# Ledger of designs, part 118: peptides against a protein of PDB entry 5HB3

Target 1, 150 residues: chain A of PDB entry 5HB3
Amino acid sequence: RQMQDRCMSEYNQRIRNAPEGSIDPFRMACYKIIGRCDLSNRSLDGLQTDVNDWIWLQFNLARETDRSLELAGESYGLAELQASIREIGLKHFPKTAAEDTNGSFGMFFYLQILAGMFEQAIAYLYPFSYVDAVHFAIALTYYGLLRPVD

## One batch from the design tools (peptide; made by RFdiffusion4, then SolubleMPNN)

Design b1_p26_5_s2 (from b1_p26_5, 15 letters changed)
Fold by OpenDDE base, seed 3:
Structure b1_p26_5_s2 (fold): chain B 150 residues (1-150), chain A 26 residues (1-26)
Amino acid sequence: as target 1 above (150 residues)
Amino acid sequence: MEKILERLKKWVEAGKKEHDEALKSE
């Protein structure tokens, strides 16, 4: 608690009072990760990040806390992460094989798997790669992660 | 099939571990 409060204080002070261009983005990233500062903005500003960096950050920030104990902060758990992945999918990833110019469907499938969205991941992969979708469905079923709809 | 299962298992375990470690740090 004390360390988190200190990180939040330093983070907020720097965002508000630091001269333009004087903010070390790596230092701000450390405060964000350790202190879970500003959960409304789950990005690392001023850093070159890819999708892997983004998803890593989301998992590091996500916590299943009793919502009753979270005072004034935005709750960010698995449900909010899953919602974010759905939104990103709608905006940035192909919906059909005909729209896939860059082979990016695999990345969205990967993000859904990481977030535990197994049924949605298989349903998404199916039109792009039938064989792979079936193999993953078998694997997920074997581990009890995929619930067959009766 | 076995290679796919192993890869999937590793991904699920990695995601769970990161989530659990994140919970312990609060």
Scores: peptide ipSAE 0.013, ipTM 0.308, DockQ to the pose 0.057
Fold by OpenDDE base, seed 1:
Structure b1_p26_5_s2 (fold): chain B 150 residues (1-150), chain A 26 residues (1-26)
Amino acid sequence: as target 1 above (150 residues)
Amino acid sequence: MEKILERLKKWVEAGKKEHDEALKSE
């Protein structure tokens, strides 16, 4: 608790008081990760990050906490992560095989699998790669992870 | 998609039964 409070204090002080262009993005990243600072902005500003860095950060920030102990508006758990992945999918990934110019459908499939969105992941993959979708569906069913919607 | 998933579920269940029966016969 004391370390988290110190990280939050330092993070907020730097955001408010640091001269423009003087903020060390790596130091700010450390405060964000360790202190879970500013959960409304789940990105590392000023750093070159890829999709793997982004998803790693999301899982590090996500915690299932007792809602009674969280300050209003600072809850970020698995449900919020899944909602974020859905929104990103709608904005940044192809919806159909005809829209896929770069083969990026596989990355969105991967993100959904990591977030435990198995049914949605299979449903998404199916129009892009029928054979792969069937193989993944068999495997997920074998392990009891796939819940067919009645 | 739902129909396909239900079909896949049935195939996996059938395969598990066959595998379990084969292990009992050994």
Scores: peptide ipSAE 0.014, ipTM 0.300, DockQ to the pose 0.018
Fold by OpenDDE base, seed 2:
Structure b1_p26_5_s2 (fold): chain B 150 residues (1-150), chain A 26 residues (1-26)
Amino acid sequence: as target 1 above (150 residues)
Amino acid sequence: MEKILERLKKWVEAGKKEHDEALKSE
């Protein structure tokens, strides 16, 4: 708690008071990650990040804490992460094989798997690669991760 | 979505059966 409070204090102080262009983005990233600062903005400003960096950050920021202990509006757990992935999927990824021009469907499938959205991931993959979808479904079921909706 | 899930369920069940049979043959 003390470390988090210090990180938040330093983060907020720098964001508000630092001259433009004087902010070290790596230092700010450290405060953000360690302190879970500004959960409304789940990005690393001033850093070039890829999808792997983004998803890694989401998981590092996500906590299943008692929501009663979190400040109002600063809750970010698995449910919020999953919601974010759904929104990204709707906006940025192909919905059908006919819309897929760059093979990006695999990345969205991967994001859903990482977020534990197994049923949705398999359902999404099926129209793009039914063989792979079946293989993943078998594997997920073998490990008890796939819950077919009755 | 339901049709896809039902289809997947059937394939999973078939795959499990095949896997279990393969394990018994070893």
Scores: peptide ipSAE 0.015, ipTM 0.339, DockQ to the pose 0.022
Fold by OpenDDE base, seed 5:
Structure b1_p26_5_s2 (fold): chain B 150 residues (1-150), chain A 26 residues (1-26)
Amino acid sequence: as target 1 above (150 residues)
Amino acid sequence: MEKILERLKKWVEAGKKEHDEALKSE
């Protein structure tokens, strides 16, 4: 708690008071990660990051906390992450195999799997790669992660 | 959220390019 509060204080102080161009983006990233600062902005500003960095950050920031204990508007858990992935999917990934020109369906499948959206992930993958969808479905079922709908 | 989505779009586009280049090299 004390470390988190200190990170939050330093983060806010720097955002408000630091001269333009004097902010170390790596230092700000550390404060964001450790302090969970500014959960409305779940990105590392000023850093070059990829999808893996982004998803890693999302999971680090996500907490299943009692919503009653979080400040209004700063709740970020698995449900919010899943919602974000759904929105990303709708906007940036192919919906059908006919729309897939570059094989990007695999990345969206991966994001859904990481977020525990197993049924949606399999349903999404099926029209792109039947064989892979079946293999993943078998594995997920074996581990009790996929609930077959009759 | 919008900034994240824009960034993700760029990543997807970059990934597409890499994928296409990989397919051409096979």
Scores: peptide ipSAE 0.017, ipTM 0.336, DockQ to the pose 0.048; fails the geometry check

Design b1_p26_5_s3 (from b1_p26_5, 15 letters changed)
Fold by OpenDDE base, seed 3:
Structure b1_p26_5_s3 (fold): chain B 150 residues (1-150), chain A 26 residues (1-26)
Amino acid sequence: as target 1 above (150 residues)
Amino acid sequence: MEEVLKRFEERVKAGKEKHNEALLAE
């Protein structure tokens, strides 16, 4: 708690008081990750990042904490991450094989798997790649991660 | 299994390249 408070204090001080262009983005990233600072902005400003960096950051920031202990606007757990992935899917990924011009369906499948959205991931993959969907379904079922309908 | 994983990895890679900017904007 003391370390988190110190990180938050330093983060806020630098955002408010640092001259333009003087902020070390790596240092700010460290404060954000360690201190979970400003969870409303889940990005690393001033750093070149990709989808892997983005999803890594989301998981590092996500915590299952007692919501009563967090500020009302700063709760970010697995449920919120899953909601974000659903929203991204609706906006940026193909809904049908006919809409898929670049094979991007695999990326959305990947994101859903990482977030533990196994049933939704298999259901999504099925119309794009039947064979792959069946193989993943078998594997997920074997490990008890997919709940087959009785 | 290895072939399925390989094909999947290729599709994931292609998806990452295309959607980098879109995902970072959310």
Scores: peptide ipSAE 0.020, ipTM 0.491, DockQ to the pose 0.830; fails the geometry check
Fold by OpenDDE base, seed 2:
Structure b1_p26_5_s3 (fold): chain B 150 residues (1-150), chain A 26 residues (1-26)
Amino acid sequence: as target 1 above (150 residues)
Amino acid sequence: MEEVLKRFEERVKAGKEKHNEALLAE
């Protein structure tokens, strides 16, 4: 708790009071990750990041806490991450094979798998690649991650 | 299985490259 409070204090102080261009983005990233500062902004400003960095950050920030104990607006768990992935999917990924111009369906499938959205991931992949969907369904079932509908 | 996985990985990689900007904006 003390470390988190210190991180939050330093983070907020630097954001508010630091001269432009004087902020070390890596230091800010450390405060963000360790202190879970400003969970409304789940990005690392001033750093070159990719989708892997983004999703890694989301998982690092995600905590299963009693929502009653978290300050309003600072609750971010797996459910919120899954919701974010759904929203991203709706906005930025093809919904049908006919809409897929660049083969990006695989990335959305990957994100859903990482987030434990196995049934949704398979359902999504199926119209794009039947063979891949079947193989992943078999594998997920084998590991007990996919519940076969009886 | 290895060939299927390889092809899938290639598609995932291609998807990452194209959607980096979109995901970072969320």
Scores: peptide ipSAE 0.017, ipTM 0.455, DockQ to the pose 0.795; fails the geometry check
Fold by OpenDDE base, seed 1:
Structure b1_p26_5_s3 (fold): chain B 150 residues (1-150), chain A 26 residues (1-26)
Amino acid sequence: as target 1 above (150 residues)
Amino acid sequence: MEEVLKRFEERVKAGKEKHNEALLAE
């Protein structure tokens, strides 16, 4: 708690008071990650990041806490992360193999798996790669992560 | 693959921004 509060304080102080061009984006990233600062902006400003960095950050920021204890508009848990992935999927990934022009279905499958959206991930992958979908389904079932329907 | 990833990153950013805007509207 003390460390988190200090990170929050330093983050806010620097954002408000730092001279132009004096902000170290790596330091700010550390404060953001450790302190969960400004959860309305779940990005690392001033840094070049890839999809793995993005998803890693989302998981690090996500917490299952009592929303009553968080600032208004800063609630972010697994459900919100899953919602974000779903929204990105609906807008920016192919729905069918016929729509797949660049093989991006694999990335969306990967994001869903990471987010624990196992049933949705398998259902999504199935029309693109039957064999892979079956193999993942077997593995997920073996570990008790997939809920087979009757 | 690199081109796909680059485009994906841009889409993720856009999606993230939209989600943040939606959250702030609640």
Scores: peptide ipSAE 0.014, ipTM 0.306, DockQ to the pose 0.065
Fold by OpenDDE base, seed 4:
Structure b1_p26_5_s3 (fold): chain B 150 residues (1-150), chain A 26 residues (1-26)
Amino acid sequence: as target 1 above (150 residues)
Amino acid sequence: MEEVLKRFEERVKAGKEKHNEALLAE
């Protein structure tokens, strides 16, 4: 808690008071990651990042904490992450095999799996690659992660 | 199974490359 509070204090101070162009983006990233600062902005500003960096950050920031301890509007847990992935899917990924021009469905499937959206991931993958979907379904079922409909 | 995994990995990679910018904009 003390370290988190210190990170938040330093983060906020730098954001508010640092001259333009003087902010070290790596330092700010450290404060954001360690302190979970400014959860409304879940990106690493000023850094060149890719989708792996983005998803890694989302998982690092996501916490199942008592909402009573969070600042208003800064609740970010697994449910919020899953909601974000759904929104990204609706905006940026093919919904059907006919819309798939470059095989990008695999990335969305991957994101859903990472977020524990197993049933949705399998359902999504099936029309694109039934073989892959079946293999993943078997594996997920074996580990008790997929709920078969009785 | 190895071939299936390989194909999947290739599709995931292709998806990452295409959608990097789009995901970062969300």
Scores: peptide ipSAE 0.018, ipTM 0.456, DockQ to the pose 0.801; fails the geometry check

Design b1_p26_5_s4 (from b1_p26_5, 13 letters changed)
Fold by OpenDDE base, seed 4:
Structure b1_p26_5_s4 (fold): chain B 150 residues (1-150), chain A 26 residues (1-26)
Amino acid sequence: as target 1 above (150 residues)
Amino acid sequence: MEEILERLKKRVEAGKKEHNEALLAE
């Protein structure tokens, strides 16, 4: 709690008072990650990040804490992360194999798997790669992660 | 995120081109 409060204070102070260009993006990233500061902005500004960095950040920021114990009104959990991934999928990833010009479907599949959206991930992958979808479905079923619709 | 995804798309495209070129060279 004390560490989080300190991180939040430092984060806010730097955002508000630091001269332009003087902010160390890595330091700000540390405050954001450790303190879960400014959960409305789930990006690392000023850093060159890739999708892996982004998703890693999302998982680090996502907490299933008792809502009663979370201080400020910004709850970010797995459900919100999953919603974000759905939105990203709708905006930035191919919906059909015919729309797939870049083969980016695999990344969206990967993001869904990481977020525990197993049924949706398999359903999405199926029209792009039947074989891969079946293999993943078998594996996920074996581990009890995929709920086959009866 | 849009920038990240654009970079990703470019990487995937580059990878596909490289893969296709490799297949054609065999």
Scores: peptide ipSAE 0.103, ipTM 0.576, DockQ to the pose 0.045
Fold by OpenDDE base, seed 3:
Structure b1_p26_5_s4 (fold): chain B 150 residues (1-150), chain A 26 residues (1-26)
Amino acid sequence: as target 1 above (150 residues)
Amino acid sequence: MEEILERLKKRVEAGKKEHNEALLAE
C-alpha cells in the first residue's frame, strides 16, 4: 500500500508539473503498472506498443478486489476487461467474413480466448473458419471450458 | 488502442501484399 501510494503521488506530480517533453515514458509505465495509477487510462503513453503489450497491460492492471478497498474508487477486474474486449471488437474488428478485408478476425478471436470469453470466441470464429472453430470447440469442451447450450 | 489497431491492420496488409507478390514471382 505504501509503495502504491508513493507511485500514485509521483505519477500525478509528474503528469501535472513536469516540463513538456521531460517525462520518461518508461518511468511512467513503471508507475502505471506497479501503482495501478489512473485506471481510466489503460495505455502506455509515449511508448510504441503492440496488441500483445496492450493485452498484457490489461491483465496486469485487472484485479479481483473488493471495490470498497480501492483507493481511487476505480474498479478494474476481469469483467471490465471483457467489456473492453467486446467494445474494441465492435469498433475495430470485422463482424462478418464479408467485412474481413485485412484478415484481422484471428486477432480478435485470440483476444477473446485470452479473456476467457470462450463461447463468444467460438461463435465469432465459426463464420470465418468453420474447421478451426470446430477444433477449438472440441478442445475447450474437453477441458470443461466451453459450456454447450442445451 | 486505436493507434495500436491501425498499426496492426497496416502490418497485416503489408504481409498480404508481400505474400501475393511472392506467389506471382513463382
Scores: peptide ipSAE 0.101, ipTM 0.563, DockQ to the pose 0.044
Fold by OpenDDE base, seed 2:
Structure b1_p26_5_s4 (fold): chain B 150 residues (1-150), chain A 26 residues (1-26)
Amino acid sequence: as target 1 above (150 residues)
Amino acid sequence: MEEILERLKKRVEAGKKEHNEALLAE
């Protein structure tokens, strides 16, 4: 708690008072990660990041807390992450094999798997790669992660 | 993917700005 409060204080002070261009983006990233500062901005400003960095940050910031105890603007859990992934999928990834121009379907499948969206992930993958979808479905079922609809 | 991330970043920044402006208006 004390470390988190200190990180939050330092983060807020730097965001408000630091001269333009004087902020070390890595230091700010550390404060964001450790302190969970400014959860409305779930990105690392001033850093070159990829989708893996993005998703790692999302999971790092996500917490299952009692929603009754969190301020409405500071609640970020798995459900919110899953909602974000769905929105990204709808906007930026192919919906059908016919729309796939760059082979990016695999990345969206990967994001869904990481977020525990197993049924949706398999359903999404199936029209793009039948063989892979079946293999993943078997594996997920074996581990009890996929619930076959009766 | 960089384009996706940049778009996501811009959306979050815009949402933060709107939220802060709303708080200052109260």
Scores: peptide ipSAE 0.038, ipTM 0.394, DockQ to the pose 0.034
Fold by OpenDDE base, seed 1:
Structure b1_p26_5_s4 (fold): chain B 150 residues (1-150), chain A 26 residues (1-26)
Amino acid sequence: as target 1 above (150 residues)
Amino acid sequence: MEEILERLKKRVEAGKKEHNEALLAE
């Protein structure tokens, strides 16, 4: 708790009071990751990140805590992460094979798998690659991760 | 997120181009 409070205090002080261009983005990233500072902004400003860095950050910030103990705006768990992945999927990824101009469907499939959205991931992959969808479905079923509709 | 996805898109397109050029060179 004391370390988290210190990280949050330093983060807020630097964001508000530091001269433009004087902020070390790596130091700010450390405060965000360790202190879970400003959970409304789940990005690393001033750093060139990729999709893997982004999703890694989301999982590091996500916590399954008792929501009754969290202050308003501090709750971020797996459910909120899954909701975010659904939202970015609707906005930024192809919905059908006919819309896929860049072959980016595989990345959205990957994000859903990482988030434990197995049924949705298989359903999404199926129209893009039938063979791959079947292979993943078999594997996920074998490990008890895919819930077949009874 | 938008900037990250645009960079991803460019990388995928570049990779496809390189792959197709390699296939044509065989």
Scores: peptide ipSAE 0.099, ipTM 0.563, DockQ to the pose 0.043

Design b1_p26_6_s1 (from b1_p26_6, 18 letters changed)
Fold by OpenDDE base, seed 4:
Structure b1_p26_6_s1 (fold): chain B 150 residues (1-150), chain A 26 residues (1-26)
Amino acid sequence: as target 1 above (150 residues)
Amino acid sequence: SEKKKLEEKVKKELLEKLREDLEEKR
């Protein structure tokens, strides 16, 4: 809490004193992740990351906190993010192996995993790669993230 | 690369959804 408060204070000071866009993107990300500063703007502009790192950051920013403690309009929960990922999946990723032309199914699988959508991720992967789906299911079960079918 | 293009598309779409969802909550 003390660190978070300090981050918030520093962020506010920098926002007031620095031109827009002058703050280092990595520092900005830190302020958002640790300090929960200005979470209404989660674009992380200027931060060059791959999709995996980007989505990891988004999930951290979307952590479910007590809504009562969050400023109105800055709350975006994990559930909403998961819903968005699902919608994107339906629009932009193959649903069957026959539709897969570029092997992009793996990307969507990992996005779902990173979003904590474990059951859906496994179900999605299954028609593309049975072996991989089984392996991941076993691994997720081992770590207590997937409930085995009794 | 096609992969990079897809990644950028996904990022943009997610950001748009985030923005829309935040606006709806306000």
Scores: peptide ipSAE 0.148, ipTM 0.708, DockQ to the pose 0.136
Fold by OpenDDE base, seed 2:
Structure b1_p26_6_s1 (fold): chain B 150 residues (1-150), chain A 26 residues (1-26)
Amino acid sequence: as target 1 above (150 residues)
Amino acid sequence: SEKKKLEEKVKKELLEKLREDLEEKR
């Protein structure tokens, strides 16, 4: 809590004193992740990250905690993020190996994994790579992340 | 180039949905 308060204080001082866009993108990300500062803006502009790293950041910014304690407009839940990923997946990613022209299925698989959508990720990967799907299923089960279907 | 283009599309759509969700909660 003390660290969070310090981060918020520094963030407020910098935003007030610095021109728009002058704050280092990495520092901005730290303020958002650690200090939970200005979570209405989650674009993370200026960060040179791939989609996997970007979605990891979004996952961490999404609150898993009780929404009843959060101020209106400053919360974005994990459930909403997962729903968005599902919708994007249906629109932009191949559903079968026959539709895979660019080899992009792996990207959607990792997006789902990073968003905690383990069962769906494995189910999606299965028709593209049976061997990989089995390996990931075993690993996720070992770590208690995949629930066995009785 | 195609992979990067897809990544940018995905990021853009996620951000748009995020903004819509935040606006609906206000």
Scores: peptide ipSAE 0.141, ipTM 0.697, DockQ to the pose 0.119
Fold by OpenDDE base, seed 1:
Structure b1_p26_6_s1 (fold): chain B 150 residues (1-150), chain A 26 residues (1-26)
Amino acid sequence: as target 1 above (150 residues)
Amino acid sequence: SEKKKLEEKVKKELLEKLREDLEEKR
């Protein structure tokens, strides 16, 4: 809490004193992650990351902006992120091995895993690689992350 | 290069969808 308050204070000072877009991208990321500052802007412009790091950052940012709601355990931001990933998957990634021309199925699989969509990730991977899907399912079940489907 | 292009496309679209969803929930 103390660190968060400090970050918010620094962020507010910089917003007031610095031109728009002049804040260092890494510092901006810290203000957003730790201080929960200005979460309406999640583009993280200027921050060079791969898709894995980017989704991790988005996962951390995907929380309610309302502090009272966060304390109540509500995280609508995560739900929206997961829904968006699902929609993007349906639109841009192969659904079957026959549609996979460039091996991009792995990217979507890992995006789902990083977003906590374990059941959906395994279900998606299954038609591409039965063996890999089973191995991941076993591992996720062992760690209590995979729920059985009725 | 093709993979990188796809990554950027996915990032862009995810951000757009997320923004839209947040605006709708507001």
Scores: peptide ipSAE 0.146, ipTM 0.712, DockQ to the pose 0.137
Fold by OpenDDE base, seed 5:
Structure b1_p26_6_s1 (fold): chain B 150 residues (1-150), chain A 26 residues (1-26)
Amino acid sequence: as target 1 above (150 residues)
Amino acid sequence: SEKKKLEEKVKKELLEKLREDLEEKR
């Protein structure tokens, strides 16, 4: 909490006193993650990361909020993020091994995992790699993240 | 290169959806 308050204070000062676009992208990311500053803007412009790191950041910025806060438009919830990932998956990633042309199924698997979509991720991976799916299922179950299905 | 292109596409799509959702809730 103390660190969060400090981040908020510093962010407010820099936003008021710094020229537009002059804040270090990495510092901006820190303010958003730790201080929860200005979460209406989550583009993280200027921050160079791969898709896995980027989605991890988005996951951390997303929060479960009550309906009142959601209606205020101040936050983007985890549920909405997961829904978006699902839609992106249906559009851009292979659904079966036969559709896989460049091995991109792994990318979608990791996107789902990083978004907390564990059951869906395992179910998706299973037809592509049975062994890998089982290994991940065991690991996720061990950590209490995967619910067994009959 | 193909992987990078796909990554950028995914990022773009997600950001667009995020922005749309935020605008709708305001």
Scores: peptide ipSAE 0.156, ipTM 0.714, DockQ to the pose 0.124

